Peptides against a protein of PDB entry 4GXB. Designs and how they scored, part 14

Target 1, 277 residues: chain A of PDB entry 4GXB
Amino acid sequence: VPTEEVSLEVLLSNGQKVLVNVLTSDQTEDVLEAVAAKLDLPDDLIGYFSLFLVREKEDGAFSFVRKLQEFELPYVSVTSLRSQEYKIVLRKSYWDSAYDDDVMENRVGLNLLYAQTVSDIERGWILVTKEQHRQLKSLQEKVSKKEFLRLAQTLRHYGYLRFDACVADFPEKDCPVVVSAGNSELSLQLRLPGQQLREGSFRVTRMRCWRVTSSVPLPSGSTSSPGRGRGEVRLELAFEYLMSKDRLQWVTITSPQAIMMSICLQSMVDELMVKKS

## One batch from the design tools (peptide; made by RFdiffusion4, then SolubleMPNN)

Design b1_p9_6_s2 (from b1_p9_6, 6 letters changed)
Fold by OpenDDE base, seed 3:
Structure b1_p9_6_s2 (fold): chain B 277 residues (1-277), chain A 9 residues (1-9)
Amino acid sequence: as target 1 above (277 residues)
Amino acid sequence: MEVFENPVF
């Protein structure tokens, strides 16, 4: 692509549009800096955020595709898909809520975290009781952003990224699950027929390894999961998990978001490595 | 197939 000045739209978690003038040749960091400048986010807080490629669903929710890598050209990455459903989203890129304290000290950082958290609650990514929801709404009405975040930080799946419904081979083969990544774990939520909602927690520190695989299903035999056309590439995330003392077991998640799940795992591992240093 | 070994395991 020739180097040209273009207007690039970057969305916040709440769908707010940030328009930045960038070069088509600008890399991910250049675009991120442009977004930060547009928002008046201080340079020292830029590292707490990343740009993500997402697919906007019909309901306006974002299906995260992947984090944009450093070498990428965000304008090219999004426009090459030739679909208006693909967007670039700014989101926080750390997992430990302790880092919220650094970000919340700045007005712009506070606003970004607030907008993300409101959106995550509205989308059901953060799990709330009726009473908690009432409290959050009261704080929202008062525009008490810091208090809102402090309450939100105590909520189940705060800071998690929720994936689209998919399939896992745990606890049973072809089990429909909702996967969420956060707090150094993958949470697998499932409801088996006639049973209550169950959650499997897979801590990253108990994963020996993981892998992403792609395959083309053979047209003949396997029940295509509802909505997958014949011949669609199947992506799988598999991780080897320490279930008990000296007992490793592979768990496989079949999801179009397997790449994003792997990125989350790596990101959580990286953050844990920083804490150990 | 790329396998990622976990250094925090």
Scores: peptide ipSAE 0.514, ipTM 0.951, DockQ to the pose 0.891
Fold by OpenDDE base, seed 4:
Structure b1_p9_6_s2 (fold): chain B 277 residues (1-277), chain A 9 residues (1-9)
Amino acid sequence: as target 1 above (277 residues)
Amino acid sequence: MEVFENPVF
């Protein structure tokens, strides 16, 4: 693509549009810096955020596809998909809520975390009771953004990324699940017929390894999950998990977001390594 | 097929 100046749209978690003028040849960091400048986010806080490629769903929710890599050209990455449903989103890129303290010291950082948190609650990524929801609404109307965030930090799945409904082979084959990544774990939520919602927690520190695989389903395979067109590439994330002492078991998640799940795992591992060093 | 080994295991 020839180098030219273009207007690029970057979305916040709440769907707020940030328009930046960049070059088509600008790399991910260049675009991120442009977004930060547009928002008046200080340079020392840029590293707490990343750009993500997402697919916007009909309800306006985001299905995360992947994190944009440093060498990528965000304008090319999004436009090459030739679909308006693909967007670039700014989101925080750390897992430990302790890092919120650094970000919250700045007004712009505080606003970004607040907007993301409100959106995550509204989308059901952060799990809240009816009473907690009432409290949060009251705080949103009457209280400072800091107080809102402090309450939110105590909520279940605060800081998690929620994936679209998919399938796992745990606890049973072809089990419908909702996967969320956060707090150094993968949470698998499932509801079996006639049962209450169950959650399986898979801590990253108990994963020996993981892999992403792609396959093309054979046309004759009866596992037509309703909605996948014939011949679509099937992505799977598999991880080897320490179920008990000296017992490793593979768990496989079939999801078009398998790559994003793997990115989350790597990111959580990297953050844990920094803490151990 | 790429397998990622976990250093924090």
Scores: peptide ipSAE 0.515, ipTM 0.951, DockQ to the pose 0.865
Fold by OpenDDE base, seed 5:
Structure b1_p9_6_s2 (fold): chain B 277 residues (1-277), chain A 9 residues (1-9)
Amino acid sequence: as target 1 above (277 residues)
Amino acid sequence: MEVFENPVF
C-alpha cells in the first residue's frame, strides 16, 4: 500500500471512538503512540496498553481476534479484512492488577481502566454478586473511579478476557464451555444439562506446552452440525497440563479464538517471566 | 505445527 495519511478509528473497550491521523505505513507502536497522544496518555504508560483486532458482534460486544504485533500495520491489518465488523481496540495488556497502581495514578490511565472495567462488568466478563453490583453502581453514580476500581480488583475474573462460547474435550468430549484468560490461568466455565455451573482452572504454571492447530474437517457424511458450513477452518488450542504429580494430559479447546487464547497464554507467561527476573 | 514450550512450567 502506498504511504498516505489516513484517519484511523480506534475503539476503547466501551466503544468510545478515538480518531487518529496516521500513515498507512505506521506500525502498531506508531499507531499506539498516536492514540496515546490523542488521549493525552503519558508515554510511560503506553506500554501498559495494546491494540487488538476484534470483531464487533451485533450486540456491540467484541470478540477478540488477536493482538496486533509490532511489525503489523494496523490500518492494513483492519482494512484488508474488508468487513466493517472488524475494529481496532485499545485495552490494557497486563494481567497483574498490581500494575493498575501505576496506571491509575494518571487521570487518563484511570479513565481508561475505569471505562474498561465498567464495560467488562456490563458484559459479564467480571463476575459480580447482587450486593457487589449495588456497590459498584453506587460508586459509579458518585463517579468515584478509584474506589470503583479498588472494589472491582477484588471481584472474580477481574482483568480476565472472556471468549465466546466454544467447545472443549474437558471434562468430557465436546463439552460446551466459556473460556476466560487471566491471573495466569485459563478458566473454563461449563454447564452440563441439569447441572450447576462448574469452573475448571488451568494455571499457566502447570502447562508444559501449548499449540494452535488449524484443520479443515473432511466432509464426513453424517454429522453436519447445521451451523458450521462445510469446509470451515477449525482452530484448536491444545495444552499439555500437569493434572497431578507426573500425570500430563492434553486439553483441547476448539474455538475460532484459539489464536487469541494462545496469545493470552504467551502474554501471561511473559509477564510471569518478567516478575521472576 | 508450532508448539510453544512454557518456560515457567
Scores: peptide ipSAE 0.515, ipTM 0.951, DockQ to the pose 0.848
Fold by OpenDDE base, seed 2:
Structure b1_p9_6_s2 (fold): chain B 277 residues (1-277), chain A 9 residues (1-9)
Amino acid sequence: as target 1 above (277 residues)
Amino acid sequence: MEVFENPVF
């Protein structure tokens, strides 16, 4: 691709648009730096954020596709998809809420975390009680961003990435689940017929390995779910989990976001490795 | 297919 100056749109978690002038040849870090500069985010805080490729849904929600890699050209990566549904999103890229302390010391960092957290609550990624919601709204009305974040940090699934509804083979085959990644785990929320909402927690430290697979489903003559066109690649994330002492079991999640789930796992592992060193 | 071994396992 010829090197040209282009305008690139990067979204914040709340859908705020950040327009940056970049070269088509600029790599992910170059674009990230341009976004940081546009936001007046200091250089020492850039490393706490990453660029993600997402698909914007009809309701304006984001389905995370993958993290943009260092060698990628974000402009090319997004435009090559030839769909306006694909966007680049800036989001924090660490899991431990302790790192929020570093980020929120800066006004821009604080604003980014605040906007992300508000969005995550509004989207139901962070789970809140009625009372907690009232408290959060009160703090939001007062524009008390630090206090808002401190309260949010105590909430269930704070810092998690929530995926689109998908299917797992746990606890039963073809079980509809909502997967969330965070706090060094995959959380699988499920509701079986006649049962209450259940959550399965799969800690990364109990995963021996994981894999992503892609397959083309054979045209089974039966019920095409209306959304899966003929020839759609089926992605699966499978991980081998230590269920009990000396008992490993494979758990398989079928999701178009399997790649993103794998990226989350790797990212959580990497962060844990840093803490162990 | 890519398999990732977990070093924190």
Scores: peptide ipSAE 0.514, ipTM 0.951, DockQ to the pose 0.923

Design b1_p9_6_s3 (from b1_p9_6, 6 letters changed)
Fold by OpenDDE base, seed 4:
Structure b1_p9_6_s3 (fold): chain B 277 residues (1-277), chain A 9 residues (1-9)
Amino acid sequence: as target 1 above (277 residues)
Amino acid sequence: SITFINPVF
């Protein structure tokens, strides 16, 4: 692509649009810096955020496709898909809520975390009781952003990324599940027929390895994956998990977001490595 | 397929 100045739209979690003037040749960090400048986010806080490629669903929710890599050209990455449903989103890129303290010290950082958290609650990524929801709404009405975040930090799945409904082979074959990544784990939520909601927690520290597989399924009369069109590439995330002492077993998730799940795993591992060193 | 070995296992 020839180098030219273009207007690029970057969305916040709440759908707020940030327009930046960049070069088509600008890399991810260049675009991120441009967005930060537009928002008046200080340079020392830029590293707490990343740009993500997402697909906007009909209800306005975002299906995360992948994190944009450092060498990528965000303008090219999004426009090459030739579909307006694909967007670039700014989101925090760390998992440990302790890092919120650094970000919250700045007004812009506070606003970004607040907007993201509100959105995550509204979308059901963060799980809240009815009473907690009332408390959060009260704080929101008072625009008490710090208090709102402090309460939110205590909630289940705070800081998690929720994926679209998919299928896993655990606990049973072809089991519909909702996967969320956060707090150094993959959470698999499922509801078996006639049963209440169940959650399986898979801690990253108990995963020996994981694998992403891409395949083209043969035409089969059975759609094993709800919502997947015929002839679409099948993506799977498989991880080898320590179920008990000296007992490893593979768990396989079939999802178009398998790559994003893998990126989350790697990101959580990286953060744990930093803490360990 | 791409396999990742977990260093924190």
Scores: peptide ipSAE 0.693, ipTM 0.978, DockQ to the pose 0.936
Fold by OpenDDE base, seed 3:
Structure b1_p9_6_s3 (fold): chain B 277 residues (1-277), chain A 9 residues (1-9)
Amino acid sequence: as target 1 above (277 residues)
Amino acid sequence: SITFINPVF
C-alpha cells in the first residue's frame, strides 16, 4: 500500500469515535500514540491500553477478533477486510484492577476506564444484581466516576472480556457456553435444561498448555453449528487443565473467537509473569 | 495448530 495520509477512525468501548490523521504505513504503536494525543492521554499511560480489531454486531455490540500486534498497520489491517463491520477499538489491556489506580490518577485515564466500565455493564459483561445496578445508576447520574469505578471493581467479572456464545465439550459434549476471560481465568457460563446458571472457572495457573486449531469441517448433514455456513473454517481453543491432583484433561472450546481467547490467555500469563518478577 | 506452553503452570 502506498504511503498516504489518511483519516482513521478508532472507537472507544462506548462507540465514541476518535478520528486521527495517520499514515497508511503507521504501525500499531504509532496509531495508538496518535489516538492518545487526540484524547490528551499522557504518554506514561499509553501502555495501559491497546488497539483491538472488532466486528460490530447488528445491535452495536463488539465482537473482539484480535489484538493488533506491534508490526501491524492498523489502517491496512482493518481496510483489507473490505467490510464496514470491522472496527478498531481502544480498550485497557491489563487485567489486575490494581493498575486502575495508576490510570485513574489522570482525568483522561479515568474517563476511559469509566466509559469502558459503563459499556461493559450495559452489555452484561460485568454481572450485577438489581441493587448493585441501582447503586451504579445513581453514581452515574451524579457523574461520580471514581466512586462508580470503585464499586464496579467489586463486581463479578469486572475487567473480564466476554465472548459471543459458543460451544464447549465441557461439562458435556456440544454444550452451549458463554466464555469470559479475566482475573487469570476463563469462565465458562452455561445453563443446562431445567438448571440454574452454572459457572466453570478455569484458572490459568492450572493450564499446562493451550492450543488454537483451525479446520474445515467435512460436509455433514445434521451438525451445522449455528451461524456457520457449509465450508466455513472452524476455530477451536483447547487447553489442558489440571482438574485434580495428577489428572490432566483437555477442554475444547469451539468459537470464531478462539484466537482472541488465546491472546487473552497469553496476556494474562504475561501479566502474571511480570508480577512474579 | 499452534500450541502455547504455560510458564506459570
Scores: peptide ipSAE 0.694, ipTM 0.978, DockQ to the pose 0.929
Fold by OpenDDE base, seed 5:
Structure b1_p9_6_s3 (fold): chain B 277 residues (1-277), chain A 9 residues (1-9)
Amino acid sequence: as target 1 above (277 residues)
Amino acid sequence: SITFINPVF
């Protein structure tokens, strides 16, 4: 692609549009810096955020596709898909809420976290009780962003990414699940017919490895992917989990977001590695 | 398939 000046739209978690003028040849970090500059986010806080490729659903919700890599050209990455449903989103890219303290010290950082958190609550990514919801709404009405975040940090699945409903082979085959990634775990929520909501927690520290697999189902194959036609690419995330002492078991998630799930796992692992260094 | 080994296991 020839190097040209272009206008690129980057969305915040709440759908706020940030327009930046960049070069088509600008890499992810260059674009991120441009967005930061546009928002007046300090340079030392840029590293707490990343650009993500997402698919905007009809209801305006974001289905995360993947994190944009360093070598990528965000303008090319998004426009090459030739679909307006794909967007670039700015989101915090760390998991430990302790890092919020650094970000919240800055007005812009605070606003970004606040907007993201509000959105995550509204979208049901963060789980709240009725009482907590009332408290959050009160704080929101008062525009008490710091207090709002402090309360939010205590909530279930704060800082998690929630994926679209998919299928897993745990606890049983072809089990519909909602996967969320955060706090160094994958949370699998499921509701079997006639049963209460269940949650399985898979800590990354108990995953020996994970694998992303892409496959094309054969027409003659007995394998059917619910919601997918024959011949469509099927993505799976499998991880080998320490269920108990000396007992490893593979868990497989079938999801179009398998790549993003893998990215989350790697990101959580990376963060844990930093803590151990 | 791409397999990732977890160093924090």
Scores: peptide ipSAE 0.695, ipTM 0.978, DockQ to the pose 0.932
Fold by OpenDDE base, seed 1:
Order: C-alpha cells, then sequence, then structure tokens
Structure b1_p9_6_s3 (fold): chain B 277 residues (1-277), chain A 9 residues (1-9)
C-alpha cells in the first residue's frame, strides 16, 4: 500500500467515534498515539490501552476478533477485510483493577474507563443485581464517575471480555456456553436443559497449556454445524486443565473467537508474570 | 495448531 494520509475511524467501547488523520504506513502504536492526542490522553497512560479489531453486529454489539499487534498497520488491517462490519476499537488492555487507579488520576483516563464500564454493564458483560443496577443508575445520573467505577469494580465480571455464544465439550459434549475472560480465568456460563444457570471457572494458573486449532470440515451434512456453511473454517481453543491432583483434562471450546480467547489467555499470563517480577 | 505452554502453571 502506498504511503498516503488517510482518515481513520476508531471507536470507543460505547461506540463514540474518534477520527484521526494518519498515514497508511503508521503502525499500531502510531495510530494509538494519534487517538490519544485526539482525546488529550497523556502519553504515560497510552500503555494502558490497546486497539482491537472487532466485528460490529447488527444490534451494535462488538464481537472482538483480535488485538492489533505492534507491527500491524491498522488502516490496512481493517480495510483489507473489505467489510464495513469491521471496526477498530480502543479499550483498556489490562486485567488487574488496581491499574484503574493510575488511569483514573487523569480526567480523560477516568472518562474512558467510565464510558467503557457503562457500556459493559449495558451490554451485560458485567453482571449486576437489581439493587446494584439502581445504585449505578443513580451514580450515573449524578455523573459521579469515580464513585461509579468504585462500585463497578466490586461487581461480578468487572473487567471481563465477553464472547459470543459458542460450544464447549464441558461439562458434556456440545454444550452451548458463553465464555468470558478476566481476572486470570475463563468463565464458562451454561444452562443445561431444565437446569439453572451454571458457571465454570477455569483459572489460568491451572492451565498447563492451550492451543488454537484451525480446521476445514469435510463436506457432509452430518459434520456441518447449524448456521455454518460447508467448508467454513472451524476454530477451536483447547486447554489442558488441572481438574484435581495429578489429573489433567482437555477442555475444548469451538468458537470463531478462539484466536481472541487465546490472546486473552496470553495477555493474562503476561500480566501475572509482570506481577511476579 | 499452535500450542502455548503456560509459564505460570
Amino acid sequence: as target 1 above (277 residues)
Amino acid sequence: SITFINPVF
């Protein structure tokens, strides 16, 4: 792609559009800096955020595809897909809520966290009770962003990334599940026929390894998943989990977002490594 | 497939 100046749209979690003028040759960090400058986010806070490639659904929800890597050219990465469904989103890229304290010290950082958190609650990524929701709404009406975040930090799945409904082989074969990543775990929510909602927690520290597999199913009616065409790429995330003492078991999640799940796992591992150093 | 070994296991 020839180097030229272009206008690039970057979305916040709430769908707010940030337009930046960049070069087609600008790498991820260059674009991130441009977005930060547009928002008046200080340089020392840029590292708490990342750019993500997402697919915007018809209802406006975001399906996260992957984090943009350092060497990538965001303009090329998004435009090469030749679909208006794909967007670039700015989101915080750390897991430990303790880092919120650093970001919240700045007005712009506070606003970004607030907007993201409001959006995550509205989309059901953060789980709230009726009473908690009332309290949050009251704080939102008062525009008390710090208090809002402090309350939100105590909520279930605060800081988690929620994925689209998919399938897992746990606790039984072909279980429909909703996966969320956060707090050094994968949370699998599922409802078996006639049963209450259940959540399986898989802590990263109990995963020996994980792998992403890409396959093309054979053209047969029996092997095609509902809604998936013949020959479509199937992605799976499998992790080997320590279920009990000296008992490792593979758990496999079938999802188009398997790559993103793997990125989350690696990111959580990396953050844990930093804490240990 | 790509396999990742977990150093924090």
Scores: peptide ipSAE 0.691, ipTM 0.978, DockQ to the pose 0.936

Design b1_p9_6_s4 (from b1_p9_6, 6 letters changed)
Fold by OpenDDE base, seed 4:
Structure b1_p9_6_s4 (fold): chain B 277 residues (1-277), chain A 9 residues (1-9)
Amino acid sequence: as target 1 above (277 residues)
Amino acid sequence: SLVFENPVF
């Protein structure tokens, strides 16, 4: 691609648009720095955020596809897909809420975390009771961002990334599930017919390994997943989990976001490794 | 398939 100056749109979690002038040859870090400069985010806080490729749904929600890698050219990565539904999103890229303290010290960092948290609550990524929602709304009306975040940090699935509904082979074959990644775990939520919502927690520290597999279904195979067109590539994330003492079991998730799930696992592992060092 | 071993296991 010829090097030229272009206007690139980067979205915040709440859908706010940040327009930056960059070169088509600018790498992910260059674009991230441009976005930071546009927002007046200080350089020492840039590392707490990353750029993600997402697919925007009809309701404006984001389906995370993958994290943009350092060597990538964000302009090329998004435009090569030749679909306007694909967007670049800025989001925090750490899991431990303790790092919020560093980010919240800066006005811009605080605003970014606040906007992300509000969005995550509105989208149901963070789980709230009716009373908690009332409290959060009150704080939002008062524009008390610090207090809002402190309350939000105590909520279930704070800081988690929620994926689109998919299928797992746990606890039974072809179970519809909603997967969320955060706090060094994968949370699998499922609702069986006539039953209450159930959650399975899979801690990363109990995963021996994981794998991503790509396959092309045979044309005659009834794709049991209602939303996939015939002939689409099937992605699976499988992890080998320590269910009990000396008992390893493979759990397989079938999802178009299997790559993103794997990225989350690696990211959580990396963060844990930093804490152990 | 891409396999990832977990060092924190």
Scores: peptide ipSAE 0.585, ipTM 0.968, DockQ to the pose 0.933
Fold by OpenDDE base, seed 3:
Structure b1_p9_6_s4 (fold): chain B 277 residues (1-277), chain A 9 residues (1-9)
Amino acid sequence: as target 1 above (277 residues)
Amino acid sequence: SLVFENPVF
């Protein structure tokens, strides 16, 4: 691609558009810096955020495809897909809520966290009771962003990334689940027929390893994964989990977001490694 | 398949 100056749209979690003028040859960090400059985010806070490739769904929600890597050219990465449904999104890229304290000290950082958190609650990524929702709405009406975040930090799945509904082989074969990543775990939510919502927690520290597999299903009379047609590539995330003492078991998630799930796992591992150093 | 070993296991 020839090096040219272009206007690139980057979205915040709430759908707010940030337009930046960049070169087609600008790498991920260059674009991130341009976005930060446009938002007046200090340089020392840039590292708390990342750019993500997402697919915008019909309802305006974002399905996270992957984190943009350092060597990538965001303009090329998004435009090469030749579909307007693909967007670049700015989101925080750490898991430990303790890092919120650093970000919240700055007005722009605070606003970004606030907007993301509001969006995550509205999308049901953060789980709230009716009473909690009322309290959050009250704080939102008062525009008390710090207090809003402090309350939100106590909520279930705060800081998690929620994936689209998919299928797992746990607790039983071909089980519909909703996967969320956060707090050094994968949370698998499921509802069995006639039962209440259940959550399985898979802590990263109990995963020996994980793998991403790509395959092309053979034409068979077997049930295809929801939303996938005949001949479509199937992605799976599998992890070997310590279920009990000396008992390892593979758990497999079939999802088009398997790559993103793997990225989340690696990111959580990396953060844990930093804390141990 | 890409396999990732977990150093925090």
Scores: peptide ipSAE 0.585, ipTM 0.968, DockQ to the pose 0.927
Fold by OpenDDE base, seed 5:
Structure b1_p9_6_s4 (fold): chain B 277 residues (1-277), chain A 9 residues (1-9)
Amino acid sequence: as target 1 above (277 residues)
Amino acid sequence: SLVFENPVF
């Protein structure tokens, strides 16, 4: 693509549009800096955020596809997909809520975290009781952003990314699950027929390794996944998990978001490594 | 497939 000045739309988690003028040749960091400048986010806080490629669903929800890498050209990455459903989203890119303290000290950072958190609650990414919801709404009405965030930080799945419903081979084969990543874990929520909602927690520190696999089903094979045509690419995330002492078991998640899940795992690992250094 | 080893395991 020839180097040209273009207008690029970047969305916040709440769907707020940020228009930036960038070059088609601008890399991810360049675009991120442009977005930060547009928002008046200070330079020292830029590193707490990343640009993500998402697919906007009909209901306005975001299905995270992947994090944009440093070498990518965001304008090209999004436009090359030739679909208006794909968007670039700015979101915080750390997991430990302790880093919120740094971000919240700045007005713009506070606003970004607030908007993201409100959105995550509204979308059901953060799990709230009725009482907690009432408290949050009260704080929202008062526009008490700091207090709102402090309460939100205590909530179940605060800071998690929630993925679209998918399938896992745990606890049994072809089990419908909702996967969420956060707090150095993958949370698998499932509801088996006649059973209550269950959650399996897979801590990253108990994953020996993980892999992403892309496969094409054989023409003669029945695709067990409803809605996928024969020959469509199937993505899987598999991780080898320490179930008990000296007992490793592979867990496999079949999801179009397997790449994003892997990115989350790597990101959580990276953050843990920073803490250990 | 790409396999990622976990250094924090």
Scores: peptide ipSAE 0.584, ipTM 0.967, DockQ to the pose 0.925
Fold by OpenDDE base, seed 1:
Structure b1_p9_6_s4 (fold): chain B 277 residues (1-277), chain A 9 residues (1-9)
Amino acid sequence: as target 1 above (277 residues)
Amino acid sequence: SLVFENPVF
């Protein structure tokens, strides 16, 4: 791609648009720095955020596709898809809420975390009771961002990434699930017929390994997913999990977001490695 | 398929 100056739109979690002028040859870090400068985010806080490729749904929700890598050219990565549904989103890129303390010390960092958290609650990524929701709304009305975040940090699935509804082979084959990644785990929420909502927690420290598989289903007249066209690529994330002492079992999730799930696993592992050092 | 070994296992 020829090096040209272009306007690039980067979204915050709440859908706020940040327009930056960059070169088509600018790498992910260059674009991230441009966004930070536009927001007046200090340089020492840039590392707490990343750029993500997402697909915007009709309802305005974001389906995370992948994290943009360091060598990528964000302008090329998003425009090459030739669809207006794809967006670049700025989001915090750490898992441990302890790092919020560093980010919250700065006004801009605080605002970013606040906006993201509000959005995550509104989208149902963070799970709240009715009473908790009332308390959060009260704090939001008072514009008490620090207190809002302190309360939010205690909530179920704070800091998690929620994926689109998909299918797993656990606890039963072809079980509809909602996967969320955070707090060094994959959470699988499921509701079996006639049963209450259940959550399976798969801690990263009990995963021996994981893999991503891409396959093209053979044209069989019976596709399990009626909406999937013949020849559509099927992505799966499989991980080998320590279910009990000396008992490893493979769990397989079938999802278009399998790559993003794998990225989350690696990211959580990396963060754990940093803490152990 | 790409297999990722987990160092924190």
Scores: peptide ipSAE 0.582, ipTM 0.968, DockQ to the pose 0.927

